# Ledger of designs, part 158: peptides against a protein of PDB entry 3V4L

Target 1, 386 residues: chain A of PDB entry 3V4L
Amino acid sequence: GQPLAKDKVALLIGNMSYWEHPKLKAPLVDVYELTNLLRQLDFKVVSLLDLTEYEMCNAVDEFLLLLDKGVYGLLYYAGHGYENFGNSFMVPVDAPNPYRSENCLCVQNILKLMQEKETGLNVFLLDMCRKRNDYDDTIPILDALKVTANIVFGYATCQGAEAFEIQHSGLANGIFMKFLKDRLLEDKKITVLLDEVAEDMGKCHLTKGRQALEIRSSLSEKRALTDPVQGAPCSAEALVRNLQWAKAHELPESMCLKFQCGVHIQLGFAAEFSNVMIIYTSIVHKPPEIIMCDAYVTDFPLDLDIDPKHANKGTPEETGSYLVSKDLPKHCLYTRLSSLQKLKEHLIFTVCLSYQYSGLEDTVEEKQEVNVGKPLIAKLDMHRGL

## One batch from the design tools (peptide; made by RFdiffusion4, then SolubleMPNN)

Design b2_p18_3_s4 (from b2_p18_3, 10 letters changed)
Fold by OpenDDE base, seed 4:
Structure b2_p18_3_s4 (fold): chain B 386 residues (1-386), chain A 18 residues (1-18)
Amino acid sequence: as target 1 above (386 residues)
Amino acid sequence: EPPPEFEVVSTAAELPAK
């Protein structure tokens, strides 16, 4: 019979905004597009941008809590990285220059932990450089891996080589994701799918002799990303997993705020990623005696590090939100919260209505505090260790 | 030929020279 997944879970990490290293661009688009494709494949997807070492560790721990016997686990990483002695290291955004293994996450350690969960399939898609880091002389003593015959590595590049992104006048993919996205929905054994992606990369003039996909696999069964999820969750663990995932993807409900002046504001929320939310405000009713009015969001928790200069923009794109802008209502003010993982408390903020009456020169302000609880990934309390 | 519509940029980190 066709293999069945008990469930399908993916963790996607895109690191771009490095503190001590060159900034990347492709991980934004790559994580977003891959998220949408994996959702079409009935994956439970956690998508995270710009994680510190601590936040990456916690994201992996939370991902491992979603894994169980016969679950398909997929880890995608796009960012800086290196490979020493066949061990792949993902570089967090707060990594020093030079970084070492002590500042980075070892993919083979994550694989060990996934094997402890008795997963049905382990897929690693590593869109990172595989050059040796000569500043890291540490030989990782990895514990012996189990013989599970359910492991697939797709490396965006060859051992010792660099990975590349395509920069265009707009948003562009990394080279690996450019080809992967066109085939990802195909009902093929995952190793066959990746081999076809490797052929497509090899035919491209941009990639030929620069970047080639490497596939490392121990996969004894015909497992595909298209494999159907086994029916109704029969175990308590499966119910807990489904609830935990649902919790991490719950947006605040849209609300209508009424001000004393008679102005009504619609406040809405959209997810760009599991840790990135757009807040938008629109004026839905204005009394005729009010000639001008604007609704600003302010007084955010300090943990979110929101620069007021980047808040309350007339377009999603001015906030740095290029991907979900088509799905947002028009004629709003937009604010992008890009670090929801940092939120320790409830998201409390102020909606400030600034308005002017006809025949008065002075601007009037009214304020309402809004508590939306813990949105998206903030419900997982990824900061429990400080 | 017009410059290729695409610039291909390495995602390699610049580590200090040893």
Scores: peptide ipSAE 0.247, ipTM 0.755, DockQ to the pose 0.757
Fold by OpenDDE base, seed 3:
Structure b2_p18_3_s4 (fold): chain B 386 residues (1-386), chain A 18 residues (1-18)
Amino acid sequence: as target 1 above (386 residues)
Amino acid sequence: EPPPEFEVVSTAAELPAK
């Protein structure tokens, strides 16, 4: 019979906005497109951008809580990285220059923990460089991995080589994701699928002799990403997993705010990633005596590090939201919250209505505080350790 | 079109060019 997954869970991390290292662009598009594809494959996907070391550790810990016996686990990472002694290190955005293993997440440590969960399949897709870091001579003493025969690594590049993104003036995929996305939905053994991706990369004139996919596999069974999830969650653990995942994906409900002047504002929310939310405001009712009015969002929690210069834009694109802009309502003011993982408290902010009456030169302001609880990833309380 | 420029996704810390 076709193999069944008990469940399918994916953690996707895209690091771009490095503090002490070159900024990247491709991980934005790569994580977004892969998220949409894995959702079509019935994966529970957590998608996170621009994580610090602490935030990456917590994201991995929360991912491991979603794993259990016979669950398919997929970890995708796009960002800076290195490989020392056959161990792959993912570099957080706050990593110092030079970075060391103590500042980074070891993929083989994550694999060990996944093997302790008795997972049905462990897939690692690593879109990072695999050059040795000569500033870190630490030999990781890793405990011997169990012989589980269910491990697949897809490395975007060969050992000791670089991974590349295509510099375009617009949104572009990394080299690996460009080829992976075209095949990811195919009902094939995951190692066969990745081998076809490797062939496609090898045929492309751009990538030929520059970047080649490496596949490492112990996978003895014919398992695919298309394998159906086993029917209704019968275990308490499966219910908890489903609830935990659902919490991390709950948007706030849209709100209609009424101001004393008689203006009505629609406040709406959209998810770009598990840690990235767009807030949008629109004027849905205006008294005729009010000639001009705008609804701004302000007074965000300091933990979110919101720059007011990037808030309240006339287009989603001006906030840095290029991916979900087509699905957003038009004629709003838009604000992108890109660091929801930092939110310790409820998302409380102010909606400020600025308006002008006919025949008065002075602008009037009315303010209303809004509490939307913990949106998206903020419901996981990734900070439960400080 | 000019060939798409490749950006290196991760350099191991470039040794500061001597």
Scores: peptide ipSAE 0.017, ipTM 0.601, DockQ to the pose 0.407
Fold by OpenDDE base, seed 2:
Structure b2_p18_3_s4 (fold): chain B 386 residues (1-386), chain A 18 residues (1-18)
Amino acid sequence: as target 1 above (386 residues)
Amino acid sequence: EPPPEFEVVSTAAELPAK
């Protein structure tokens, strides 16, 4: 019969906004497009941008809680990275220059922990450089990995080589995601699918002789990302896993705020990623005697590091939100919260209404405090150890 | 106009010279 997954879970990490290293662009688009494709494949997807070392460790721990016997686990990483002695290291955004193994996450350590969960399939998609780091002399003594015939690595580049992105005037994919996205939905064994992606990269004049996909696999069974989730009655473990994932993806409900002047504001929320949310405000009712009326959000928790100069924009694109702008309502003011993992408390902020009456020169202000609880990934309390 | 030159940029971090 066709293999069945007990469940399917993916963690996608895109690091771009490095503190001490060159900024990247492709991981934004790559994580977003891969998230949408994996959702069409019935994966539970956690998608995270710009994580510190501590935040990456916690994201991996939460991902491991979603894994169990016969579950398909997929880890995607796009960012800076290196490979020493066949060990792959993902570089967090807070990594020093130079970085070392003590500042980075070892993928083979994550694989060890995934093997302890008795997963049905382990897929690693590593969209990072595989150049040796000569500042890291640490030889990781990895404990002997269990011999499991269910591991697939897709490396965006060869050992000792660099990965590349296409910089254009607009949003562009990394080289690996550009080819992967066209085949990811195919009902093929995952190693066959990746081999076809490798052929497509090898035929492209942009990538030929610069970047080549490497596939490393022990996968003995015909497993595909298209394999159906086992529709057996909800085991207690499947219920717990569904609840854990749902916590990380629960948006606040849309609110209608009523001001004393008779203005009504719609306050809405949209998820761009598991740690990135767009807040939007719109005036849905205005008395005819009010000639001008603006509604803006302010007084965010300090943990979110929200610059007021980047809040309350007339377009989603002016906030840095280029991906979800088509799904957002028009004629709003938009604010992007890009660091929801840092939120220790409830998301409390102020909605301020500024307005003018016909025949009065002075502007009037009214304010309402809004508490939306812990949105999205903030429900997992990724900072409980600080 | 020449097709917009796709600049292929490495994602490698620049480590300090030893």
Scores: peptide ipSAE 0.252, ipTM 0.757, DockQ to the pose 0.744
Fold by OpenDDE base, seed 1:
Structure b2_p18_3_s4 (fold): chain B 386 residues (1-386), chain A 18 residues (1-18)
Amino acid sequence: as target 1 above (386 residues)
Amino acid sequence: EPPPEFEVVSTAAELPAK
């Protein structure tokens, strides 16, 4: 019979906006496209951009809470990284220059913890450089891994080599994701799928002699990302997992705000990632005596680090939201909240209506405070754990 | 039109030379 997964869970991390290192571009597109593909494969996907060390640790801990016996776990990382002594290190956005293992997440430590969960499959897709970090002489003392025969590593590049992205005037994938995305939905053993991706990369003149996929596997069974999820959750743990995932993806309900002047505003919410939300406002009713009317969002929690210069834009693209703009309503003002993992409290903000009456030169303002609770990843309270 | 000029850029961090 076809193998069954008890459930399928993925954590995708894309780090781009490094403080002390070169900024990347591809992780934005790569995490977004991979999220959509894994959702088509019935994965529960948490997608996170631009995490600090602390936030990455918490994201991994929350991911590990979603893992259980027979669950398929997939970790994807796109960002800076290094490899010392066969240990892979993911570099957080707040990592110093130079960074060390103490500033980074060791993938083999995560694998150990995944093995403790008795997972059905462990897949690591590491879209990072694998050069040695000569500033870190630390040899991790890893305990002996269990012989679970269910591990697959897809490294975007060879040992000691660099990974590459394609930069052009538009949005582009990293080299690995460019080829992976074309095959990811195929009903093949994951190691066979990755081998075909490796062949496609090897045929490309751009990557030939620069980047090659490395596959490391102990997978003894035919397991595929297409393997069906076992039906109704039969355990309390499976129910908890479903609830935790649902919480991390719960958007605020759309609101209709009514102002004293008779203007009605629609306030809406869209997820770009698990930690990135677009707020949009639209005028749905305006009295004819009001000639101009705009609905601004302001007074966000300081923890979100929202620059007002990037808020209330006439297009999603002006906020830096290029991926979900097709799924958003038109003719709104848009604000991108890119750091929802930093939100400690409820998301409380002000909707400010600025309007002008016919025959009056002065603008009038009305304000309403809005509390939308904890949106998306902010429901996981990632800050409470350490 | 010529294909848009694409640059293949390394995702390597620039660590100081030892």
Scores: peptide ipSAE 0.276, ipTM 0.776, DockQ to the pose 0.707

Design b2_p18_4_s1 (from b2_p18_4, 7 letters changed)
Fold by OpenDDE base, seed 2:
Structure b2_p18_4_s1 (fold): chain B 386 residues (1-386), chain A 18 residues (1-18)
Amino acid sequence: as target 1 above (386 residues)
Amino acid sequence: METVELVPMGPEDSDYKP
């Protein structure tokens, strides 16, 4: 019969805004485009940008809770990384310079934990360097991996080689994602799909002799990312998994705020990633006696590190939101919350209405506090343990 | 010609002489 997945779960991590290392750009676009493609393939996708070591550990732990017998697990990482002695290390944004294995997440440790879940398929897509880190002399003593015939690695580069992004003036994919995205929806065995991506990358003049895709697989079965999910959740574990994922991807409902002056504001929310949300405000009703009227958001929780200079922009792009701007309503003020994983409490903030009456020189202000609970990934309490 | 800069996604070449 056609192979069935019990469920399909993906964790996508894109690290760009490193504290002590060169900043990257491609992971933003790569995680976003891969998220949209995997959603079309009926994956439950958690998409996270700019994680610390602690936040990456918690994201992996939450991902492992979504895994079970016969579930397809996919881990994608784009960011700084290295490979020592055949062990792949993902570098968190808070990693020191130089970083070592103690500051990084070992992919083979994650694989060990995925094998304990009796998964139906394990796919790793690693868009990072495989160069040795000479500052890390640690030989990881890993326990022997179980021999499972269900593992696929797609490495953006060869063993001991570098992976690169192409920095342009605009948004562009990384080299691996540029070719992967064109084939990802094909109904092919995942190793055949990745081999075709390798052939397409091999034609790229920019990477010729510098970067080539490597496929490492134990996959004995014909498994594809297109394999259908087994019908309605028949198990208690499948219901729990569906509820946990749905909880982590629930946006706040749009609100209509009414001010004493008779102005009505619509407050709306959009997800860019599982940890990135856009807030937008629009004036939906204004009395004719009010000549000017603006609605600002302010007083965000300190844990979110929101600079007021980057809040309340006239375009999504001015907030750094280039990807979802097409789906957002026009003529709003926009604010981007990029670190929802850091939120310990409810998202409480102030909506401030500034307005002027016809024939009065002075501006009037009215304020309302808004509580939207824990949006998106903030519902998982990824800070349990600080 | 837009200067296409390739940025490595990993450790810089250390002048680390052991």
Scores: peptide ipSAE 0.332, ipTM 0.768, DockQ to the pose 0.491
Fold by OpenDDE base, seed 1:
Structure b2_p18_4_s1 (fold): chain B 386 residues (1-386), chain A 18 residues (1-18)
Amino acid sequence: as target 1 above (386 residues)
Amino acid sequence: METVELVPMGPEDSDYKP
């Protein structure tokens, strides 16, 4: 019969905004597009941008809680990375310069933990360099991996080689994702799918002789990303997994705020990623005596590091949101919360209505505090232990 | 012509010899 997945879970990490290293751009688009494709494949996807070492560890721990016997696990990483002695290291955004293994996440350690979950398939898609880091001479002593015959690595590049993004004017995929996305929905064994992606990448004149996809696999079964999920959750663990994933994707409900002046504001929320939310405000009712009226959001928790200069924009794009802007209501003020994993408490903020009456020169302000609880990934308490 | 730059997703070249 066709192979069945007990469930399908993916963690996607895109690191771009490095503190001490060159900033990347492609991981934004790559994580977003891959999220949409994996959702079409019935994956439960957690998508995270710009994680510190601590936040990456917690994201992996939460991902491992979603894994169980016969579950398909997919880890995608796009960012800086390296490979020393056959061990792959993902570089967090807070990594020092130079970074070492103690500042990075070892993929083989994650694989060990995934094997303990008795997963049906383990897929790693690593869009990072595999160049040696000469500043790290550490040889990780790894325990012997179990013989599970269910592991697939898709490396964006060959051992000891670099992986690249193409920076130009605008948004573009990284080289790996550019070819992967065109094949990802095909009903093929994952190793066959990746081999076709390798052939497509091999035709790219820009990267010919610089970057080539490498596939490492122990996969003895015909497993595909298209394999159907087993029906209704029949175990307590499957219910817990579904609830845990649902918590990480629960948006606040849209609110209608009423001010004393008779202005009504619609407050809405949209997810760009599991840790990135857009707040939007719109004036839905205005008395005719009010000639000018704007609804600003302010007084965010300090943990979110919200620059007021980037809040309350007339377009999503002015907030740095280029991907979901087509799905947002028009004629709002937009604010992008890009670090929801840092939120320790409930998301409490102020909606400030600034307005002017006809025939009065002075602006009037009314304020309402809004508590939306813990949105999206903030429900997982990824800060627990600080 | 849009300037296309290939940005490496990993460690810079170092003169460091362990």
Scores: peptide ipSAE 0.326, ipTM 0.768, DockQ to the pose 0.529
Fold by OpenDDE base, seed 3:
Structure b2_p18_4_s1 (fold): chain B 386 residues (1-386), chain A 18 residues (1-18)
Amino acid sequence: as target 1 above (386 residues)
Amino acid sequence: METVELVPMGPEDSDYKP
């Protein structure tokens, strides 16, 4: 019979906005497009951008809680990385310069923990360099991996080689994702799918002799990303997993705010990623005596580090939201919350209505506080214990 | 032609002479 997954869970991390290292761009598009493809494959996807070391550790721990016997686990990473002594290190955005293994997440440690969960399939897609970091002389003493015959690594590059993104004026995929996305939905054994991606990358003149996909696999079974999820969650563990994932993807409900002046505001929410949400405001009713009015959002929790200069924009693109712009309502003011993983408390903010009456020169303001609870990834309380 | 820049996703060439 066709193999069945008990469930399918993916963690996608895209690190771009490094503090002490060159900024990347491709991980934004790559994580977004891969999220949409894996959702079509019935994966429970957690998609996270720009994580610190601590946030990456917590994201991996939460991902491991979603894993169990016969579950398919997929980890995708796009960002800076290196490989020392056959161990792959993912570099967090807060990593010092130079970074070392103590500042980074070791993929083989994650694999060990996935093997303890008795997973049905472990897929790692690593869009990072595999060059040695000469500033890190640490030989990681890792425990021997179990022989589980269910592991697949897709490396964007060969051992000791670099992986590249192509930066241009627009949004583009990284080199690996550019070819992976075209085949990801194919009903093929995952190693066969990745081999076809390697052939397609090998035809690219830009990467020829610089970057080539490497496949490392112990996969003894014909497992595919298309393998159906085994039916209704009958176990308590499967129900807990479904609830935990659903919490990380629950948007606040749209709100209608009524101001004393008689203006009505629609407040809406959209997810770009599991840690990135767009807030939008629109005027849905205005008394005729009010000639101009705008609804601004302000007074966000300090943990979100929101620059007011990037809030309340006339387009999603002006907030840095290029991917979900087509799905957003028009004629709003838009604010992008890009660090929901940092939210320790409820998302409380102020909606400020600025308006002018006909025949008055002065602008009037009314304010309403809004509590939307913990949106998206903030429901997982990734900061429990600080 | 827009200048296409290849950015490495890893450690820069360090002047690290051991």
Scores: peptide ipSAE 0.301, ipTM 0.752, DockQ to the pose 0.520
Fold by OpenDDE base, seed 5:
Structure b2_p18_4_s1 (fold): chain B 386 residues (1-386), chain A 18 residues (1-18)
Amino acid sequence: as target 1 above (386 residues)
Amino acid sequence: METVELVPMGPEDSDYKP
């Protein structure tokens, strides 16, 4: 019979805004496009940008809680990385310069933990360099991996080689994602799909002799990303997994705020990523005696590190939101919360209405506090130490 | 002509003299 997945879960990490390393651009587009493709494949996708070491560890731990016997697990990483002694290291955005294995996440450790879950398929897509880091002399003594026939690695490059993004004036994919995205929906064994991606990459004159896709597989079964999910979640574990995923994707409901002056504000929320939310405000009713009014969001929790200079923009693009702008309401003020993983408490903020009456020189302010609970990834409480 | 630059996603060439 056709293989069935018990469920499908993906964690996508895109690190680009490094503190002490060259900034990347492609991970933004790559994570977004891959998220949309994997959702069409019935994956439960957690998509995270710009994680610290601690946040990456917690994201992996939460992902591992979603894994169980016969579940398909996919980990995608785009960012800085290296490979020492056949161990692949993903570099967090807060990694020091130079970084070492102690500052990074070892992919083989994650694989070990995934093998303990008896997953039906483990796919690693690693869009990072596999060059040796000469500042790291540590030989990690990893425990022997279980002999399993359900692992697939797609490395964006060969051992000891570099992986590249193409930087230009606009938004672009990395080299790997540029070719992967065109084939990802094909009903093929995952290794056959990746071989076709490797052949397509091999035609790219820009990266010829610099980057080539490498496939490492123990996959003895005909498993595909297109394999259907097995039935309604009948197990308690499947219900828990579905509830946990749903929590990480729950947006606040849109609100209609009414001010004493008779102005009505629509407050809305949109997800760009699991840790990135756009807040938007619009004036939906204004009394005729009010000549001008503006509605601002302010007083955000300090954990979110929201610069007021980047809040309340006239376009999504001015917030750094280039991907979801087409799906947002027009004629709003927009604020991008890019670090929802840092939120420890409820998202409480102020909506401030500034307005002027006809024939009065003075501006009047009214304020309403809004509590939207824990939006998106903030429901997983990634900062709660056990 | 848009300048197309290849940016490596990993360690820079280290001046690391062992």
Scores: peptide ipSAE 0.327, ipTM 0.763, DockQ to the pose 0.527

